# Peptides against a protein of PDB entry 6TME: the designs that were tried, part 190

Target 1, 324 residues: chain A of PDB entry 6TME
Amino acid sequence: NRLKRAYIALQAWKKAFYSDPFNTAANWVGPDVCSYKGVFCAPALDDPSVLVVAGIDLNHADIAGYLPPELGLLTDVALFHVNSNRFCGVIPKSLSKLTLMYEFDVSNNRFVGPFPTVALSWPSLKFLDIRYNDFEGKLPPEIFDKDLDAIFLNNNRFESTIPETIGKSTASVVTFAHNKFSGCIPKTIGQMKNLNEIVFIGNNLSGCLPNEIGSLNNVTVFDASSNGFVGSLPSTLSGLANVEQMDFSYNKFTGFVTDNICKLPKLSNFTFSYNFFNGEAQSCVPGSSQEKQFDDTSNCLQNRPNQKSAKECLPVVSRPVDCS
Target 2, 324 residues: chain A of PDB entry 6TME as posed
Amino acid sequence: NRLKRAYIALQAWKKAFYSDPFNTAANWVGPDVCSYKGVFCAPALDDPSVLVVAGIDLNHADIFGYLPPELGLLTDVALFHVNSNRFCGVIPKSLSKLTLMYEFDVSNNRFVGPFPTVALSWPSLKFLDIRYNDFEGKLPPEIFDKDLDAIFLNNNRFESTIPETIGKSTASVVTFAHNKFSGCIPKTIGQMKNLNEIVFIGNNLSGCLPNEIGSLNNVTVFDASSNGFVGSLPSTLSGLANVEQMDFSYNKFTGFVTDNICKLPKLSNFTFSYNFFNGEAQSCVPGSSQEKQFDDTSNCLQNRPNQKSAKECLPVVSRPVDCS

## One batch from the design tools (peptide; made by RFdiffusion4, then SolubleMPNN)

Design b2_p20_5_s4 (from b2_p20_5, 10 letters changed)
Fold by OpenDDE base, seed 2:
Structure b2_p20_5_s4 (fold): chain B 324 residues (1-324), chain A 20 residues (1-20)
Amino acid sequence: as target 1 above (324 residues)
Amino acid sequence: SMEEFEEWLKELKEKIAKEK
């Protein structure tokens, strides 16, 4: 019965292919779905004597097509990996029937529409990768209530603010990069207990950085580059005991870059170029360390090369934003 | 159980990895 449902689903999907350059679905013929390329069977959890379709891996198949609603018949699928294809349309709501979904990777496709809220219905979901698509609209705050290990949202069309629920996330990696997110980073960010990597690059984020960033003790990568952030760097950034890569470039930051930031014990790369910083500690100067790389290019620093003109600096530096 | 599910997932991942 389960394999018959899987056959119906997979044949419906094959019919939904517009192009299969590598003939990936060429062997998708007949009732033996477990022999299909990219289809993986396992013993059912409830009955080890029954084989079920447990995984789909069509990564890098360059398939053009869409996901038909009949995929909801694949009720035993826990791993769904279809990255680096040309699938279009929306994620079917019928996938809510896939209650074992553990890893969902639809990255590098042509999916459109709002955030696929069906992902929120999966109780066991640990990995969500929807990056490099055309998803749009608001990010549902409930995404951060999920016990996810990784959340990849980058390179989409998401808008609005980052939800305050971000502090509830247990994810080690979160990417917001290359979207249209706006507003401030929520102060609740400091509550992300397991965070190792967070990337905000290339959004419309603004305001001051919250002091609570300094509570991210396990963060190794923090990238806030290419936004509209203002004010001084929080002094609490001295608390980032494990940060290795830090990027604040291409913002509107002002003030002084302190020793406490540049002397962070694990810091290997710190980029703060293309801002309006008017001073830096000697420990922040590029070439001051063999172990650390710094970039101070295009700021308002005195006696440093490649800085902004006084004409560019004066209007901004003379009107510092108070973040207190 | 969660442990059985995790082992089941591990075996599945290994199967997928071998066929790549």
Scores: peptide ipSAE 0.574, ipTM 0.947, DockQ to the pose 0.920
Fold by OpenDDE base, seed 3:
Structure b2_p20_5_s4 (fold): chain B 324 residues (1-324), chain A 20 residues (1-20)
Amino acid sequence: as target 1 above (324 residues)
Amino acid sequence: SMEEFEEWLKELKEKIAKEK
């Protein structure tokens, strides 16, 4: 019965293919779904004597098509990997029936519409990759209430603010890059206890960086480049004891880049170019260390090469934003 | 159990990796 449902689902999906350049679904014929290319069967968890479709891997198949609602019949699927295809449309709500979903990777496709809220219905979900699509609208706050190890949202059309619930996330890696997020980074960010990597690149984020960033003791990568952040760098950034890669470039930061930041013990790369910093400690100067790389290009620094003109600097530097 | 589920997932991942 379970494999019969899987057959119905997979045949409906094959019919939803507009193009299959590598003939990936060429062998998707007959009732033996476990022999289908990219379909993986395993013994059922509830009955080891029964085979079920447990995984789908169609990565890099360049398939054009959509996800039909009949995919909801694949109730035993825990791994769904369909990245680097040309699937379009929306993620079907019928996938809520896939209660074993553990890894969901639909990255590098042409999906549209709002955030796929069906992902919130999966109780065992640990990995969510929806990057490089055309998802739009608000990010549901509830995404951070889930016990996810990784959240990849980058290269979409998400708008509005980052939810304050971000502090509840147990994820080690979170990417917001190349969206349309706006507003401030929530102060609750400092509560992300397992965070190793966070990327905000290329959004419309603004305001001051919250002091609570300094509480992210396990962070190795922090990238806030290409936004509208203002004010001075928080002094609490000295608490980033494990940061290796830090990027604040292409913002509107002002003030002085301190020794406490540039002397972070594991810091290997620190980019703060294309801002309005008016001073830096000697430890921040490019070439001052063989172990650390710095970029101070296009700031308001005195006696440094490749800086902004006085005409560009004066209006901003003379009116620093007070973040206190 | 969750441990049994994780082991089941590990075996499944290994199966997928071998057929790539």
Scores: peptide ipSAE 0.567, ipTM 0.946, DockQ to the pose 0.938
Fold by OpenDDE base, seed 1:
Structure b2_p20_5_s4 (fold): chain B 324 residues (1-324), chain A 20 residues (1-20)
Amino acid sequence: as target 1 above (324 residues)
Amino acid sequence: SMEEFEEWLKELKEKIAKEK
């Protein structure tokens, strides 16, 4: 009986709670698991006469505990939303049995260990949110081979390089922000045909921006701030016909910020502050447009306020990085 | 089918949304 298996799983999970401040699991008593708070049943896909546990929603429950291996008995769960809790430990490998998994949200918890590779085993997964945890190590290249709509990785402890497989991703939203990623952005990034939003904020990324970024025709948000990028902005950024928010602040960029970038047709905000740019087009000057906001603070620009000193600029500007 | 699965998911999402 599928509901009997669900009962075993849910009772094991209740036992794994260290704290339930809102008494969310107070009604988790007896065999009627479909009445449990945060547990949602539906007719089984393979047999409409059979009721199964299809969804879990414990968002914002502030529950402290861990995910026991018995959760692997919830084989019919397609939606697993447990964000904004205090769950700790690792994601159980037994969750590989949840072959219908479609949305997996464990964001804003205290999970640790490597990337939860069990997520790679789910053939139907479309939404992966593991942000605001303590996941560490390398990102598996295979994550981008999956047909995901969204990948949220931000605010973790991931390190190493971004996989070259990123270009295979069908995701519209990908966040890398506030990790420890290093190396260059892969040139394959330009192959992300469905990309709308990508965020690299607050990593250890370096090197030149790849020219292939300009192929991201559908991107509306591109944030590469707070990294170690060098060289000039690619001229191909003029191809970002739909970009609205662009941030390159807090890097080591040099060269000239061109009209072709600042005149992008949908550009609303462009922040390139805290770099070593030595020139900007008039269209890039803050206040030059009522429709666009620019920030050129703390560069090496002449006749602009709040710029770096010549002493700070000269060593960097005199040794431009050739990205060709 | 994928269409049946998507419909099933839609109904499930609606159910979850109503109980929040």
Scores: peptide ipSAE 0.586, ipTM 0.947, DockQ to the pose 0.929
Fold by OpenDDE base, seed 5:
Structure b2_p20_5_s4 (fold): chain B 324 residues (1-324), chain A 20 residues (1-20)
Amino acid sequence: as target 1 above (324 residues)
Amino acid sequence: SMEEFEEWLKELKEKIAKEK
């Protein structure tokens, strides 16, 4: 019965293909779905004597098409990997029936519409990758209430503010990069106890960085580049004991880049170029360390190469934003 | 159990990795 349902689903999906350049679905013929390329069967969890479709891996197949609602019949699928295709349309709500969903990777496709809220219905979901699509609108706050290990949202069309619920996330990796997020980074960010990597690159984020960023003791990568952040870097950034990669470039930061930031013990790369910093500690100067790389290009620094003109600096530096 | 599920997933991942 389960394999029959899987057959119906997979045949419906094959019919939903507009192009299959590598003939990936060429062998998707007949009732033996477990022999289908990219289809993986396993014994059912509830009955080991029954074989079920447990995984789909169509990564890098360059398939053009859409996800038909019949995919909801694949009720035993826990791993769904279809990245680097040309699938379009929306994620079917019928996928709510896939209650074993553990890893959902639809990255590098042409999906559109709002955030796929069906992902919130999966109780066991640990990995969500929807990056490099055309998803739009608001990020639902509930995404951070889920016990996810990784959340990849980058390279979409998401807009509005980052939800305050971000502090509830248990994810080690979260990417917001290359969206249309606006507003401030929530102060609750400091509550992300398991965070290792967070990327905000290329959004419309603004305001001051919250002091609570300094509470991210396990963060190894912090990238806030290409936004509209203002004010000084928080002194609490000295608390980033494990940060290796830090990027604040292409913002509107002002003030002094301090020793306590540039001397972070694990810091390997610190980029603060293309801002309005008016001073830096000697430890922040590019070439001052063999172990650390710095970029101070295009700031308002005195006696440094490749800085902004006084005409560009004066209007901003003379009116620093107070973040206190 | 969650442990059984994780083991099941591990085996499935290994199967996928071998056939790729």
Scores: peptide ipSAE 0.584, ipTM 0.948, DockQ to the pose 0.936

Design b2_p20_6_s1 (from b2_p20_6, 11 letters changed)
Fold by OpenDDE base, seed 2:
Structure b2_p20_6_s1 (fold): chain B 324 residues (1-324), chain A 20 residues (1-20)
Amino acid sequence: as target 1 above (324 residues)
Amino acid sequence: MSFQEKLEKKRKEREEKLLS
């Protein structure tokens, strides 16, 4: 019965293919769905004598098409990987029936519409990758209430602010890059206990960086480049004991880049170029260390090469934003 | 890790949970 439902679902999906350049679904014929390319079966958890479709892997198949509602019949699927295709439309709400969903990867497709809230209905979801699509609108705050290990949202059309619930996230990796997020980074960010990598690059974020960033003890990658951040770098950044890659470039930061930041013990690369910093410690100077790489290009630094003109610097440096 | 291996790993984890 379960395989019959799977057959209905998979045949509906094959019918929804507009193009299959690699003939991935060429063998999707007949009732033996477990022999289908990209379809993986396993014994059912509730009855080991019953074989069910437990996974779909169509990664890199370059398939054009859409996800039909009949995919909701694949109720035993735990891993759904269909990245690097040309699937369009929306994620079907019928996928709410896939209660065993553990990893959902629809990245690098042509999906549109709002955030696929059906992903929030999966109680055991650990991995969510929806990057490189055309999802739009607000990010639901409930996404960070999920016990996810990784959240990939980058390269979409998401708007509005980063939800305050971000601090509840247990994810080790979160990407917001290349969206249209605006507003400030929530102060609750410091509560992300398991965070290793966070990327904000290429949004419309603004305001001062919250001091609470310094509480991210496990973070190895922090990229806030290409935004509208203002003010000085928080002194609490000295608390980033494990940061290796840090990028604040292409913002509107001012003030002095301090020793306690540039001397972070695990720091490998620190880019703070294309801002309005008016001073830096000697430890921040590019070439000062063999172990660390710095970029101070296009700031308002004295006696450094490739800096902004006085004419460009004066209006900004003379009116520093007070973040206190 | 292959996709098949990931499936098997997840299955094993769930089975262990059910038995506990």
Scores: peptide ipSAE 0.448, ipTM 0.905, DockQ to the pose 0.097
Fold by OpenDDE base, seed 1:
Structure b2_p20_6_s1 (fold): chain B 324 residues (1-324), chain A 20 residues (1-20)
Amino acid sequence: as target 1 above (324 residues)
Amino acid sequence: MSFQEKLEKKRKEREEKLLS
């Protein structure tokens, strides 16, 4: 009966295809769904004598279409990977029935609408990838209450502020890049105990960087470039003992870039170009180290090449934002 | 790791939890 339901779901999905350039669904004929290309079966956990559809892999199939509500009949699916297609529309609410969902990857598609809140209904979800779509609106705070290992949100149309609940996240990788997020980075960010990589590139974030960033002991990649951040870099950034890649370029930062930041023990690349920094330690100067790469281009630094004019610098540097 | 391997790994993990 479970495979019969899967058959109904998969046939409905095939009918929802507008284009299948690689003929991926060409063999999606007949009741033997376990033979379907991209469909993976396994014995049911509750009854090993019953075979069920446990996974879908249609990555890179370039399929145009939508996700029909009948996909909710695939109740045994734990891995759902359909990235790099041309699926459009919304994620069906009926997918709430897929209670075994572990990895959900719909990245690089044409999905629209608000954040797919159905993802919040999956109790065992560990991996969520919805990047490179057209999702819009606010990010639900509850996303960070889930025990996720990775959260990929980049290249969408999300707006509003980053939820304060971010500190509750157990994710090692979180991407916000290339959205329309605004406001400050929450101070609770320092509570992300498992964080290795976080990317804020290309949003409308503003304000001062919270001091609590320095508590991210496990972070290896921190990119806050292409935003509207102001003030000085927090002195607490000296606590980023494992950071390898750090980018603060294309913001409105001011002040002095200190030795404590540039001498971070695992720092490989530090980009702070296109800001309004008016000083840097010798350890921050590009070429000062063979092991580290720095970029100080287009700041307000004296005796450095490719800096902003006095006319551009004076109005900003003379009115520094106090982040204390 | 292949998709099949990932699926099998997850299955094994869940089975172990059920037995514990």
Scores: peptide ipSAE 0.454, ipTM 0.906, DockQ to the pose 0.099
Fold by OpenDDE base, seed 5:
Structure b2_p20_6_s1 (fold): chain B 324 residues (1-324), chain A 20 residues (1-20)
Amino acid sequence: as target 1 above (324 residues)
Amino acid sequence: MSFQEKLEKKRKEREEKLLS
């Protein structure tokens, strides 16, 4: 009976294909769905004598189409990987029936609409990848209440502020890059206990960096480049004991880049170019270290190459934003 | 790890949880 439901779902999906360049679904014929390319079966957890569809892997199939509501019949699917296709439309609400969902990867597609809130209904979800789509609107605060290991949101059309609930996240990797997020980074960010990598690249974020960033002692990658951040770098950044890659380039930062940041013990690459910094410690100068790479290009630094003109610097440097 | 291996790993983990 479960395989029959799966058959209905998969045939509906095949019908929803507009283009299948690699003929991935060519063998999607007949009731033996477990033989379908990209379909993986396993014994049901509640009844080992019953075979069910437990996984879908259609990664890199370049399939054009949409996800029909009949996919909700695939109630035993735990892994759903369909990245690097040309699926369009919205994520069906009927997927709420897939209560065993563990990893959901629909990245590199053409999905539209608001955040797929159906993902929030999956109690056991650990991996969510919706990057490189056209999702829009607000990010639901509830996403960070879930026990996710990774949250990939980058390269979408999300807007509004980052929810304060971010501090509740247990994710090790979170990407916000290349969206339309605005406002400040929430101070609650410092409460992200398991965070290793966070990327804010290419948004409309602004304001001062919260001091609480310095509490992210496990972070190895922190990229806040290409935003509208202002003020000085928080002195608390000296607390980033494990940061290896740090990028603050293409912002409106001012002030002095200090030794306590540039001498971070695990720091490998620190880019703070294209800002309005008016000073840097000797330890921050590119070429000063064999172990670290720095980029101080296009700031307001004296006696350094490739800096902004006085005309560009003066209006900003003379009116620094006080983040205190 | 292949997709199949990942699926099997997750299955095993869930089975163990059910038996515990």
Scores: peptide ipSAE 0.424, ipTM 0.899, DockQ to the pose 0.100
Fold by OpenDDE base, seed 4:
Order: structure tokens, then sequence, then C-alpha cells
Structure b2_p20_6_s1 (fold): chain B 324 residues (1-324), chain A 20 residues (1-20)
């Protein structure tokens, strides 16, 4: 029966624990898996008279171990939350059998290897959190073909370019921060109509910001800090009617920071420090507004404090990148 | 929302979808 399979899976998992400092699995004894700490049962969708393991919640258990292939026997699991542990190894391909997977949170672990493509096999997946791991390699373009509400990829070892398929994403939140992504932000980004928050912090992204960013009407948080972006800020950024937090700091931007950006109606914080901007509108000056916070530190601005020296500025400012 | 609540919510949604 289904609970017997679950028992096999859970016992295999218990055996795969190297350390269980909170004794989370101490009660993982016997066939009554529904009584196991962190195991949640519910009536099966196909037969309400049958109980199945529908969820796993081992968040913050600090468990060291790995995910054994027997976890593929948990075919009824819809919610799998095991964040803030010390699980290592790879995500088993056998999890492809978990066709009801809705939320998959393995964040803050020690998982390694390529992107867990098994996540792409789940037809009903809505939430994917794999942040704070050691996943590496290329991001599969197909991730953005999934009807996900949130995609958390930050703090991994992903490299290569951001797939152009990003524009197909229906996610409201996407994080790329603290990886090794390179290349340009795809122009297709503007097609992310449901996007509220996107974070690119601390990658190796470069090139000009695509004008299409201005089409992100619902974005409230846009952080592209700590990259290698060049050129001027797109004038189309005036279209970010709902942006509240915007950060372009620690890049190589040049040009003039315009009123149409700094006067965005919902803008609360705009950080453009540590660039090579050579001018800013009065509306961009820190202290110019009580409602908005600006940081223009370490640019090439005249008559502003804490700016780069002429020696530092001249080589860059004199060779502006044309993004047109 | 608790984990249990999320689980129940999802179940309810799926059940409703099956009935539609």
Amino acid sequence: as target 1 above (324 residues)
Amino acid sequence: MSFQEKLEKKRKEREEKLLS
C-alpha cells in the first residue's frame, strides 16, 4: 500500500541521516508514518478513504545527510520543505515520480551538482526554492517555461547566461543573486508581466540594461547591483510605475541619472552608488526628498561629496558605452 | 500560513479542480 511505500522511503531517509541534532527522526519508528515528526498525511485525492504522505516539513532541523533514491516512493507528496539543513549530494531523479509536487524547498543546504532537472518534470510545481546551495552549471531554459510563482536561485554556483526564456516566466519573484551568471540580461525580460521582484545581485552580468526593463509595470523590487553593467540607464525605466526599491550600485554605469527615474511615483529607495555617472537631476540628490532615499556615492558627479577622483572618472566617462 | 494550512489549501484547490 501507499503508506508502506512511504515507510520504506522514510526509513531509507532516516538511514541516510549522518546527524540529527534535534532528534527529529527519533520517533520515525514503526509503520505509522503519519505520526512521524515532520511528516504530514492527508486523504489521497484518488481515494479519500486512503491516507497518504502528502507533505514533508523538516525545515530548520539541521539534519546532515543525503536524499536517498527511495524518496521517489513518496508519490503523494505535494509539499516538500527541507530548508535549513545540511543535506548534501544531489536531488534524486527518482523524485520524478512525485507528480503532485507543488512546493519544493531545499534551500539552505549543501546540495551540489547541476540544476536539479527533476524539478522540471513536476507538472504542477508552483514554488521552487533551491537557494543557498552549491548547485552549479547552466540554468536550463525550461525552468522559465514552468508556471512557477516563485523561483529562488540565489546563492549557488550557477554560471553562463540567463536564458532568454525568462520572458516566459509567470513568476512574481525571481532571484539570481550571488551566482556566476554572465552576459546580458535578455531583452525578453520585459515580457515578465507578473514580475514583482527580481534580484541580480552579485553576478558577472554585463552589457547594457535592456530597454524592455521599463515594461515591468508590476515590479516593486529591481536590484541589479554588483555586476558589470555598462552604459546609461534606459530612459524607459520611467515605466516602472510600481518600483519601490531599485539598486544599480556597484556597476560601471555612465551618463546622467534623470528626473524621470528619480521621480518614479512609488520609488522609496534608489541606490546608484559606485558607478561612473557624471550627472544627476536635482530630484536624484540625496536629501532632496523626504519620501525617497537616494545614494549617489562614488560616482563622477560634480559638486557632490564622496565622488571618485577625476583620475578614476576620466578614463571611463570619456569612453561612454553607447547602448543605442 | 502554517505548513498544514498550505497543505490543506492545496488539497482543496485540487479537489475543486477535479470537480470542475
Scores: peptide ipSAE 0.468, ipTM 0.915, DockQ to the pose 0.100

